# Peptides against a protein of PDB entry 5TUV, part 57

Target 1, 107 residues: chain A of PDB entry 5TUV
Amino acid sequence: KEVIDRLRYLKAEIEDLELKERELDQQKLWLQQSIKNVMDDSINNRFSYVTHEDICNCFNGDTLLAIQAPSGTQLEVPIPEMGQNGQKKYQINLKSHSGPIHVLLIN
Target 2, 107 residues: chain B of PDB entry 5TUV
Amino acid sequence: AQECQNLEVERQRRLERIKQKQSQLQELILQQIAFKNLVQRNRHAEQQASRPPPPNSVIHLPFIIVNTSKKTVIDCSISNDKFEYLFNFDNTFEIHDDIEVLKRMGM

## One batch from the design tools (peptide; aimed at target 1 T73, target 2 F93)

Design b2_p27_5_s2 (made by RFdiffusion4, then SolubleMPNN; from b2_p27_5, 17 letters changed)
Fold by OpenDDE base, seed 3:
Structure b2_p27_5_s2 (fold): chain B 107 residues (1-107), chain C 107 residues (1-107), chain A 27 residues (1-27)
Amino acid sequence: as target 1 above (107 residues)
Amino acid sequence: as target 2 above (107 residues)
Amino acid sequence: QPQLAYSTTLDLTNVDSPKHFVVKDPP
């Protein structure tokens, strides 16, 4: 009775939410493709960089490494664990599929 | 009653996903704007200087920034195919995406 | 198959991964 009405209402709302979610998914894909197109433009690509000064202005002190790699490069950080030598393992793993990785020491 | 509760949980889950997707779309829009601003800045700067920046003075997108203590010892190992990199740190570090850098730059 | 503390893909269009990460010691 009332429960049936509530169920019907909830089901209808969930259907509407499903439609909204699919719409957002499509918008996301469209926007991602748009950004890729903008970045792949020869002129934009030529000027798609930051300077050492830019980085230094964003961070104060410490050692700064800049790692530049092709789009799609995968980065992984394992959970730190104790190594055989008794030292914790703080690691970054990088895997590129389309080109070299460049590492720059900023400071 | 139980079925109503199950649907309400599902409804809430979908609402949260929709909220997250809306936030992601907003971030993508901001990223595109930031990128375009970066390109325009660099184009203008090179026009004023009448020359491109030195080749090793810039960091091309995409990139990440690793921030660690000046006391941190860093070791880097490169695979034979030069597509895989392993960084070892003797202490903790922070990773910043290029998007965050652009935000900090005010782009 | 070690569990990862953090993973991402270098891609300006990637919004599924955190943009900032601090490696933490295990408990």
Scores: peptide ipSAE 0.581, ipTM 0.912, DockQ to the pose 0.846
OpenDDE base, seeds 1, 2, 4, 5: peptide ipSAE 0.580, 0.576, 0.577, 0.581; ipTM 0.912, 0.911, 0.911, 0.913

Design b2_p27_5_s3 (made by RFdiffusion4, then SolubleMPNN; from b2_p27_5, 18 letters changed)
Fold by OpenDDE base, seed 1:
Structure b2_p27_5_s3 (fold): chain B 107 residues (1-107), chain C 107 residues (1-107), chain A 27 residues (1-27)
Amino acid sequence: as target 1 above (107 residues)
Amino acid sequence: as target 2 above (107 residues)
Amino acid sequence: KPKLAYSTTLELTNVDQPKHFVVKDPP
């Protein structure tokens, strides 16, 4: 009785939520594509950079390494484990698929 | 009763996902705005300077910033193929996305 | 494959992955 009515109500609400979630998924996809289009514009691409000063203003007191790579490059950090020499492995693995990686030391 | 409880759990999960997706959409909007502001800033700066910045003074998007101690030894090597890079650190480090940098810059 | 502490893809449209990560020693 009351349980049956609650079940019907919940099912209807879940259906509405599913529609809402799909709407948001489509909006996300659209916006991501929009951003890509803006970034791929020749003029925008030419000016899509930050300066050494920009980075220095954001961070203080440490060694800063800027790593530039093509869009879609994969970055992985393994869980630190003891190496063969008994030293912990602190690593960054980068895999590019479409171009070179550029490294700049700041500070 | 158990079925009702299961549906309520599912409903709550969907609500949480929707909330997350809404937040992601807002973030994407901010990213697009930040990028456009960055481009505008750089265009104006180059116009005033009547020249582009030196090649080694800028970092093109996308990029990451690695922050580590001044005492940290960093080694970079290419392994397996020309598209795979390995960075070795003798101590801990932090990684910051270009998105975070743009935020810190006030873009 | 070794377990990863952190993984991301370089993209401005990346909202599904962390924007900041601190490498910590395992417990």
Scores: peptide ipSAE 0.482, ipTM 0.906, DockQ to the pose 0.878
OpenDDE base, seeds 2, 3, 4, 5: peptide ipSAE 0.483, 0.479, 0.476, 0.480; ipTM 0.904, 0.905, 0.905, 0.906; seeds 2, 4 fail the geometry check

Design b2_p27_5_s4 (made by RFdiffusion4, then SolubleMPNN; from b2_p27_5, 14 letters changed)
Fold by OpenDDE base, seed 1:
Structure b2_p27_5_s4 (fold): chain B 107 residues (1-107), chain C 107 residues (1-107), chain A 27 residues (1-27)
Amino acid sequence: as target 1 above (107 residues)
Amino acid sequence: as target 2 above (107 residues)
Amino acid sequence: KPKLAFSTTLDLTNVDSPHHFKVEDPP
């Protein structure tokens, strides 16, 4: 009896949690779409940028590359491997599906 | 007993996912606020300057920042259409996305 | 296809990927 009651209780709670999780999923998608709509607004889009000064203020005096690309651009970093002549290879792969990528040297 | 334990594990898993999703929602809200603040800042700045910034002086969203030592050798291979980039580094690097940059800017 | 140390998508609404990554040497 106790086991059956516990099972029933847990199943009911899990059902409630499932509903809550689905609600949160929908809210996430809604909010993501809302943000995209705000960003796609003509005025907002025109002013959706940071400056070189902004970047320099955020980071110390190392080499800083800024890579601008269309939304949805994929970035991949493979596990570092040994290259030719024993040189360590560290890589970044970028792939855009909707437009060109632009690279700026900041510092 | 085993079935109860299985359901309790599932319950805990769902609770953790819910917690993560709640955190993601809060982050999205902050991102939206940060973006709006950025736009407002830029609009005000351009009004004061009575002109837009030079094209190569700004970084349009979305973007990432790559930070590496000044001693790091960087080479880049680019596809003909500039849709694909391959960066090679001879040393370690760090990547920061636009979300982190906006946070560091205090937006 | 090489095994990846990190992957992300450029999108302000991306909450599924870390906002910061540092590449490290393999063991």
Scores: peptide ipSAE 0.675, ipTM 0.926, DockQ to the pose 0.861
OpenDDE base, seeds 2, 3, 4, 5: peptide ipSAE 0.672, 0.663, 0.666, 0.666; ipTM 0.924, 0.924, 0.925, 0.925

Design b2_p27_6 (made by RFdiffusion4)
Pose (drawn by RFdiffusion4):
Structure b2_p27_6 (pose): chain A 104 residues (1-83, 87-107), chain B 106 residues (1-49, 51-107), chain P 27 residues (1-27)
Amino acid sequence: KEVIDRLRYLKAEIEDLELKERELDQQKLWLQQSIKNVMDDSINNRFSYVTHEDICNCFNGDTLLAIQAPSGTQLEVPIPEMGQKKYQINLKSHSGPIHVLLIN
Amino acid sequence: AQECQNLEVERQRRLERIKQKQSQLQELILQQIAFKNLVQRNRHAEQQARPPPPNSVIHLPFIIVNTSKKTVIDCSISNDKFEYLFNFDNTFEIHDDIEVLKRMGM
Amino acid sequence: SYSSDESFSYSLEGPNNNDIEENLVSV
């Protein structure tokens, strides 16, 4: 039949696809680890910053609010319901205080 | 028969997912070289100048909140711990450290 | 980028910073 070996063929490709994903899952997990090791060298953390000019060049006009918080800080944005509509940002930081810079 | 329809749908799924994973994989690589160059760029600027801490500098990680000039922004802290509440009377946008690094080149 | 048209949540990823000063702003 045309269907029974449309199976054997498809069932022979997915393992190549399955192993490819396993490989891609391993590559991603120790690429992320190598990223974590670089952003926590003490020397690299010293220069891991951006200036006002950089922000202004990438955001034309308007009011810009820069919010800095430690890693793992959770940001929660509810739906714009009505109660006047509500546009709000819920910020939870357990590892430390947050720093807010008003960009001009 | 329906064991044929199930695997064709599953195949495309795996394909569409394996493709997106290869995309975020190179984005993660781009994230590192952008971070390395950003660090190298700041070290070079410090040899021609040190900028003060609370001003003119934003440390990673961070977010950028963009809204209209006529928009009022409120900041509330309550009795509950480890909570921050920002209110806007109008729409806003949030951008990440990764995107700004891309917009500036590397 | 994210917009205020929908609900969502996520966590920030980046360096571990222990020397962050508190600052709060209202406009």

Design b2_p27_6_s1 (made by RFdiffusion4, then SolubleMPNN; from b2_p27_6, 15 letters changed)
Fold by OpenDDE base, seed 1:
Structure b2_p27_6_s1 (fold): chain B 107 residues (1-107), chain C 107 residues (1-107), chain A 27 residues (1-27)
Amino acid sequence: as target 1 above (107 residues)
Amino acid sequence: as target 2 above (107 residues)
Amino acid sequence: MYTSSEGWSFTLEGPTRTDLPLSLVSI
């Protein structure tokens, strides 16, 4: 009886947790859609930018490249391998499908 | 006994997933707030300046920041339509997304 | 933050069903 009672209790609790998890999943989906709508708004989109000063204030002492690319742009950083000259290859490959990529050097 | 133990393991697994989902949801909320704050800042700044910023002085979302040593040599190959970029570095680099930048900006 | 020492593959995205930040999705 004790084991049976414990099983019944655990099953009921798991059912409650399952409901909570589904609720959170739904909330996430709605929030993601909300964020998309906010970012796609014409006024918000017009003002969705940062400045050179903003970037410089976030980082110090290094070379900074700002790369702006459309949504859906593919970014690949291959595992570093030895080149033919004996140097490790550190690479970034970008491929956009919907528009040009813009790069700014920030100092 | 074994069934009870299995359910207890499942219960704990669900609790951890719920915790993770709650954290992810909170992060999305903060991202939305940060974006709205950015837009508000920029709107106010342009109103005060009575002009939009020059096109090459700002970075529009979405973007990434590449950070590398000032001694790093960077080579860039660009396709004719600017849809493809190939960067080669002679040393290591870091990549930061726009969300991280907004966080560092205090948005 | 991501480093060049590891292999990475991303797509720039808006809000998606991922554990990654809003603008980046691992491929």
Scores: peptide ipSAE 0.237, ipTM 0.872, DockQ to the pose 0.245
OpenDDE base, seeds 2, 3, 4, 5: peptide ipSAE 0.218, 0.231, 0.063, 0.234; ipTM 0.865, 0.869, 0.847, 0.872; seed 4 fails the geometry check

Design b2_p27_6_s2 (made by RFdiffusion4, then SolubleMPNN; from b2_p27_6, 16 letters changed)
Fold by OpenDDE base, seed 1:
Structure b2_p27_6_s2 (fold): chain B 107 residues (1-107), chain C 107 residues (1-107), chain A 27 residues (1-27)
Amino acid sequence: as target 1 above (107 residues)
Amino acid sequence: as target 2 above (107 residues)
Amino acid sequence: MYTSSEGWSFTLSGPVRKDLPLSLVSI
C-alpha cells in the first residue's frame, strides 16, 4: 500500500511538472518572437548600434576588432593545428549568405 | 521500490530542466530590456547632436568583438563580395558577443 | 566569451542560447 501510494503521488507530480515545462516552452517561444519584432522594428533597427567608445570602455589593453555580420552568418573557429611552418593556426572563418560582412579596427 | 526510484530520478531531472528554462527566460527578458535601453540612449544622443553618427564610427547589431594582444599579427582574406572572411592570427584571441558588450555597458 | 584554443562553430541565427548574439535571440 505504501509503495503504491508513493507511485501514485510521484506520477501525479510528474504530470504537473510536464505541464509546467510545456508552459515555459511556450513562454520562451513567445518571448523570442517578441524580441525579433522589437529588433526588426524600423525605428529600433535604425538605433541598434554601439560606438567605438562603448567598445573601448568594455575592454582594455588589447587590439579590438568589431565584426558586424548579418543574421545567419556562420562563424567557425577551428581547433588550433600546427601549420607547415611549425606555428599553431588560430583562425576565424566567417561566411554570410544574406549580406556583406563589415570589420572595424577599434584600437 | 525500483519503480519509485526511477520516478524520483525522472522527477529530479524535470525539476532541473524547469530551473534551467526559467533562467533562460530571465536572460531573454534582460536582453530585450538592454536592447531597448540601447535604442533609447542612441535616440537621445542623436537628438542632442542634431545628427546621426558617422557611418564608420558605429557598429550595428548583430556583431562580435575579437580581442587579441597588441603584438598579435592579424591577416585577413576577404572574398570579392565580402561574404566570406578568413582571419589568421599568430596568437590566441577571444570572441565576445554583442550580448556581453551590452551587459558590460550597463544596459 | 569564446577562446581560440577551443573549436567553435555557430551561426548568428538559430536556436537561442545564452552565449549567442542577440541576433540569435531575435530569430
Scores: peptide ipSAE 0.192, ipTM 0.871, DockQ to the pose 0.231
OpenDDE base, seeds 2, 3, 4, 5: peptide ipSAE 0.073, 0.182, 0.173, 0.173; ipTM 0.847, 0.864, 0.864, 0.867; seeds 2, 4 fail the geometry check

Design b2_p27_6_s3 (made by RFdiffusion4, then SolubleMPNN; from b2_p27_6, 16 letters changed)
Fold by OpenDDE base, seed 5:
Structure b2_p27_6_s3 (fold): chain B 107 residues (1-107), chain C 107 residues (1-107), chain A 27 residues (1-27)
Amino acid sequence: as target 1 above (107 residues)
Amino acid sequence: as target 2 above (107 residues)
Amino acid sequence: MYTSSEGWSFTLSGPTRTDLPESIVSI
């Protein structure tokens, strides 16, 4: 009896959790759409930028590259491998699908 | 019973997923707020200056920031097509996304 | 924050990004 009751309880709880998870999934979709709408607004898009000063205030003294690319651009940083000269390869691979990638050096 | 144990594991898995999704939702909310604040700041700044910023003085979203030593040699090449980029570094680097930058800016 | 030594892959989406590892995303 105790085992049967525990099983029923767990199954019921799992069902409730499934409902909750689906609710959260729906909320995420709505929120993502909301963000998209806000960012795609012509006025908001016009002002959706940061300055060199902004970046310099966030980081100290090193070489800074700003890489701007369209939404949806794929970024890959492979695990470093040894090159032909015996040096490790540190790389960033970018693949854009909808527009050019812009690079700015910030000093 | 074994079945009871299996369901308890499943319950815990679902609870963790729900927690993760809740955290992601909160992060998205903060991102939206930060973006709106950024837009408002920039709009106000341009009004005060009575002009837009110079073209190469700003970084449009979305972007990433690459941080590396002043001694690091960086090579950039375009491969396969105009939308594919390869960055090579002779030393380690850090990547910060635009979301993190906005957070550091206090948006 | 990502480091060159760890290996990463993700998509740029700005404030719509939700593909960050749990260890990076925090509130």
Scores: peptide ipSAE 0.279, ipTM 0.882, DockQ to the pose 0.237
OpenDDE base, seeds 1, 2, 3, 4: peptide ipSAE 0.265, 0.247, 0.089, 0.088; ipTM 0.880, 0.875, 0.861, 0.866; seeds 3, 4 fail the geometry check

Design b2_p27_6_s4 (made by RFdiffusion4, then SolubleMPNN; from b2_p27_6, 14 letters changed)
Fold by OpenDDE base, seed 5:
Structure b2_p27_6_s4 (fold): chain B 107 residues (1-107), chain C 107 residues (1-107), chain A 27 residues (1-27)
Amino acid sequence: as target 1 above (107 residues)
Amino acid sequence: as target 2 above (107 residues)
Amino acid sequence: MYTSSEGWSFTLEGPVRTDLPESLVSI
């Protein structure tokens, strides 16, 4: 009886948790759409940038590359492997689908 | 008994996923706020300057920042269709997304 | 923050951590 009651309780709780998870998924979709709408607004889009000063204030002492690409651009950083010359390969692979990629050197 | 244990494991898994999703929602809210603050800052700055910033002085969203040593050699290869980019580094690097940059900026 | 010592794959909208061997790189 006790085991049966525990099983029933757990099954009911899991069902409730499933409903909660689906609710959160829907909220995420809504919020993502909201963010997209805000970013796609013509005025907001015009002012959606950071400056060289902003970046320099966030980082120091090293070479900084700023890579701007369209939303949806795919980025891959493979696990470093040994190259032909015995050096590890450190790479970034980018693929855009909707526009050009722009690269800036920040110093 | 075994079925009860299996359900308890599933229950815990679902609880953890729910917690993660709640955290993700909070991050999305903060991202939206940060973006709005960025837009307001830039709009105000351009009003004061009575001109837009030079095109090469700003980085439009979305973007990433790559940070590496001053000694690192960086090569960039572009595909024939100009949609694919390969960056090669002879040493390690760090990547920071625009969300992290906005956080560091205090947006 | 993401480092070159680990495998990563994501879009600019949101990062997804994953093990990404170079041999599996497909652009």
Scores: peptide ipSAE 0.253, ipTM 0.868, DockQ to the pose 0.213
OpenDDE base, seeds 1, 2, 3, 4: peptide ipSAE 0.242, 0.202, 0.255, 0.242; ipTM 0.874, 0.861, 0.875, 0.867; seeds 3, 4 fail the geometry check

Design b2_p27_7 (made by RFdiffusion4)
Pose (drawn by RFdiffusion4):
Structure b2_p27_7 (pose): chain A 104 residues (1-83, 87-107), chain B 106 residues (1-49, 51-107), chain P 27 residues (1-27)
Amino acid sequence: KEVIDRLRYLKAEIEDLELKERELDQQKLWLQQSIKNVMDDSINNRFSYVTHEDICNCFNGDTLLAIQAPSGTQLEVPIPEMGQKKYQINLKSHSGPIHVLLIN
Amino acid sequence: AQECQNLEVERQRRLERIKQKQSQLQELILQQIAFKNLVQRNRHAEQQARPPPPNSVIHLPFIIVNTSKKTVIDCSISNDKFEYLFNFDNTFEIHDDIEVLKRMGM
Amino acid sequence: FHFDSSKVYDPFEKEIGLKGMIFKYIE
């Protein structure tokens, strides 16, 4: 039949696709690890910053609010319901205080 | 027969997912070289100048909140711990450290 | 990562930023 070996063919490709994903899952997991190791060198943390000019060049006009918090800080944004509509940002930080810079 | 329809849908799924994974994979690489160059760029600027801590500098990780000039922004802290509440009377946008690094080149 | 509050989204949770900040949209 045309269908029974449409199966055997498809069932012979997905393992290549399955192993390709396993490889891609391993590559991603220790690429992320290598990224964590670089951003926590003490020397590299010293220069891991951006200036006002950089932000202004990438955001034309308007009011800009820069919010800095430790890693793992959770940010929750609810739906714009009505109660006047509500536009709000719920910020939860367990590892430390947050720093807010008003960009001009 | 439906074991044929199930695997063709599953195949495309795996394909569409494996493709997106290869995309985020190179984005992660781009994230590292952008971070390395950003660090190298700041070291070079410090040899021609040190900027003060609370001003003119934003440490990673961070977010950028963009809204209209006529928008009022409120900041509230309550009795509950580890909580921050920002209110806007109008719409806003949130951008990440990764995107700003891309917009500035590397 | 770009998020626009003027739009309605399906609920989701995502790790953003280099150090993996967590972003959650609540429908």

Design b2_p27_7_s1 (made by RFdiffusion4, then SolubleMPNN; from b2_p27_7, 8 letters changed)
Fold by OpenDDE base, seed 1:
Structure b2_p27_7_s1 (fold): chain B 107 residues (1-107), chain C 107 residues (1-107), chain A 27 residues (1-27)
Amino acid sequence: as target 1 above (107 residues)
Amino acid sequence: as target 2 above (107 residues)
Amino acid sequence: MHLDTSKIYEPFEEEIGLKGMKFKYIS
């Protein structure tokens, strides 16, 4: 009797949690679309940039590359395994299908 | 009963997923706010300067930042159409997306 | 997203950035 009651309670709670999870999934989708819309706005797009100073203020003492690439650009970083010459390979492979990639040396 | 235990495990799993999704949703909200703040900052700056920034002084979204030691040697191979890039580093590097940069900027 | 190649990661794929780039850390 007690076990049966517990089972019923748990099942009901899980059902409520399922509804909550679906609600959150929907909210995420709508928010993602909202962000896209905001970023695609012509005025916002015009001002969607950072400066070299901004980047330098965020990072100190390093060589900084800024890579501007279209949305959907494929960026691959192989796990740095040992190469034939005994040196680990540190690589970035970029492939865009919708536009050119622009690279800037910040410092 | 075993069935009760199974449902309790499922309940906990769902609760954790919900928590994660709530956190992700909040991150998206913050991202949108950060972007809007960036736009507002740039609009204000250009108004005060009465001109847009020099073309080579800004990095438009979307972008990533690659940072590495000043001693790191970087080789780059570029396709003729600039749709494909291959970077080779002789040492480790870090990658940061524009979301992280905006966070570091305090947007 | 932050990746440090000096650290050890399992292979993963992720959309990064506000507009999304297809990022792959692969073996």
Scores: peptide ipSAE 0.579, ipTM 0.912, DockQ to the pose 0.892
OpenDDE base, seeds 2, 3, 4, 5: peptide ipSAE 0.571, 0.570, 0.573, 0.278; ipTM 0.910, 0.911, 0.911, 0.886

Design b2_p27_7_s2 (made by RFdiffusion4, then SolubleMPNN; from b2_p27_7, 11 letters changed)
Fold by OpenDDE base, seed 3:
Structure b2_p27_7_s2 (fold): chain B 107 residues (1-107), chain C 107 residues (1-107), chain A 27 residues (1-27)
Amino acid sequence: as target 1 above (107 residues)
Amino acid sequence: as target 2 above (107 residues)
Amino acid sequence: MKLDTSKIYPPFTEVINLKGMIFKYIS
């Protein structure tokens, strides 16, 4: 009897959790669409930028590259392997299929 | 007993997923707030300066940042159509998205 | 998210920015 009651309780709770999970999924989709709409607004889009100073303040003392690329751009970072001279190879490969990639050297 | 145990495992799994989804939703909310704050900052700054910033002095969203030591030597090969980039570094580097930059900026 | 050179693997990770654009980090 106790086992049966426990089973009933667990099944009911799982059903409630399923509903909660679906609710969260819908909220996520709604918020994602909201963000897109806000960013695509003409006024917001005009002011959707950071300055070189902003970037430099975030990464003081570093060399910085800013990369602007279309959605779907592939970024490959191979595992560092030893080169012919015994030095490890640190690489970034960028491949776009829908438009040009723009790169800025910040400092 | 075994069925109860199986359902308890499933219950725990669902609870963890819900927790993760709640965290992701909160992150999206913060992202939207950060973006709105960025737009507000830039609008105010341009009003004070009575002019927009020079075109090449800002990085428009979306973007990613690559940072490395100032001592790092960077070689870059670019295709004619700018669809493909190959970067070679003689040392390690880090990659950051625009969301993280906004966080570091305190937006 | 922040990605260090030493932590870029496992083989595939998708990054979606604010606008919903996708960068595919692949091995």
Scores: peptide ipSAE 0.287, ipTM 0.872, DockQ to the pose 0.576
OpenDDE base, seeds 1, 2, 4, 5: peptide ipSAE 0.277, 0.263, 0.019, 0.240; ipTM 0.870, 0.868, 0.822, 0.869

Design b2_p27_7_s3 (made by RFdiffusion4, then SolubleMPNN; from b2_p27_7 with F1M S5T V8I D10E K14E E27S)
Fold by OpenDDE base, seed 4:
Structure b2_p27_7_s3 (fold): chain B 107 residues (1-107), chain C 107 residues (1-107), chain A 27 residues (1-27)
Amino acid sequence: as target 1 above (107 residues)
Amino acid sequence: as target 2 above (107 residues)
Amino acid sequence: MHFDTSKIYEPFEEEIGLKGMIFKYIS
């Protein structure tokens, strides 16, 4: 009886946890959509930028490239394997489907 | 019983996932707040300056920041429509998304 | 998201940034 009662309790708790997890999944989806809506607002979109100064304040000492690309742009970085010349390849492949990509040299 | 032990393991897995999802949800909330703060900052700044910033002085979202050594040689191939970019680096580089930049900015 | 090519990663794909670019670390 004690084992049976424990089993029932655990099963009921797991069911409640499943519901909670699904609730959190829905909340995440809602919040992600909310962020998209906020960013797509015409006024917000107009002011959705950072400055060169902002970037310089966040990073120092290195060469900095700022790459602005549309949402959904594919950014591919191959695993740096040895090339034919025996040197590792460090690459970035960018592919946009909705608009041009812009690159700025910051430092 | 063995069945009880199995269910307890499952229960613990679900509890851990729920904790992770709660943390991720909080992160999304902070991201939305950061974006709103960015918009407010820029809107106020432009009002005070009575003009928008120069077009090539700002980086519009979404963007990434690539940082590498000042000694790194960077080659870039661009498609005619600027929808595709290929960057080649002769050394290692780092990539940061706009979320990280906003965090570093204290937004 | 912070990615460093000097570090070792397994291949992965994820959305990055507020508006979701697709980042692929591939072989």
Scores: peptide ipSAE 0.681, ipTM 0.916, DockQ to the pose 0.904
OpenDDE base, seeds 1, 2, 3, 5: peptide ipSAE 0.680, 0.675, 0.585, 0.257; ipTM 0.915, 0.914, 0.906, 0.886

Design b2_p27_7_s4 (made by RFdiffusion4, then SolubleMPNN; from b2_p27_7, 8 letters changed)
Fold by OpenDDE base, seed 4:
Structure b2_p27_7_s4 (fold): chain B 107 residues (1-107), chain C 107 residues (1-107), chain A 27 residues (1-27)
Amino acid sequence: as target 1 above (107 residues)
Amino acid sequence: as target 2 above (107 residues)
Amino acid sequence: MYLDTSKIYEPFEEEIGLKGMIFKYIS
C-alpha cells in the first residue's frame, strides 16, 4: 500500500515535470524569436555594431581578425589532425548564402 | 521498491534538465539586455558626434573574432563573390562569437 | 561561444552568435 502510494506520487510528479520542461522549451523558442525581432528592427539594426576600440579593449597581445558575415553563414573548423604533410591543419571555412563576408585586421 | 528507485532516478534527471534550461533562459535574457545596451550606447555616441562612425571603424553584427599569435602565418583564399573564405593557419587560433564580446564589453 | 584549437574537443555543431551562425567542429 505504501509502495503503491509512493509510485503514484512519483508518476504524478514526473508528469508535472514533463509539462514544466515543455513549457521551458517553448519559452526558449519565444525568447530566441524575441531577440531576432529586436535585432531585425531597422533602428536597432543600424546601431548593432562594435568598434575597433571595443575589440582592442577585450583582447590584447595577439593578431586579431574580425570576420563579419551574414546570419546563417556556415562556419566550419576541422579538428586539427595531421595532414598529408605530417603537419596539423588549422583552418576556418566560411560559406555565406545571403551576402558577402567582410574581414578586418584589428591588430 | 526497485520501481520506485527507478522513478526517483528519472525524477532527478528531469529536475537537472529543468535547472539547466532555466539557466539557459536567463542567459538569453541577458543577451537581449546586452544588445539593447549596445544599441543605446551607439545611438548616444552618434548623437554626440553628430555623425556616424567611419565605415571601416566598426564591425556590424553578426561577427566572430579570431585571435592567434603574432607569429602565426595566415593565408586566406576568397571566392570571386566573397561568399566563401578559406583561412589557413600554421598554428592554433581561438574563435569568439559576438555574444562573448558583448560580455567582455560589460554590456 | 569560445573555441580554442589548442584544446581537444569532440565534433559538434551549434548555432552561435546573437543572429545565429552555424558553427561546425568537424573531423
Scores: peptide ipSAE 0.603, ipTM 0.912, DockQ to the pose 0.898
OpenDDE base, seeds 1, 2, 3, 5: peptide ipSAE 0.426, 0.376, 0.117, 0.288; ipTM 0.902, 0.895, 0.865, 0.886

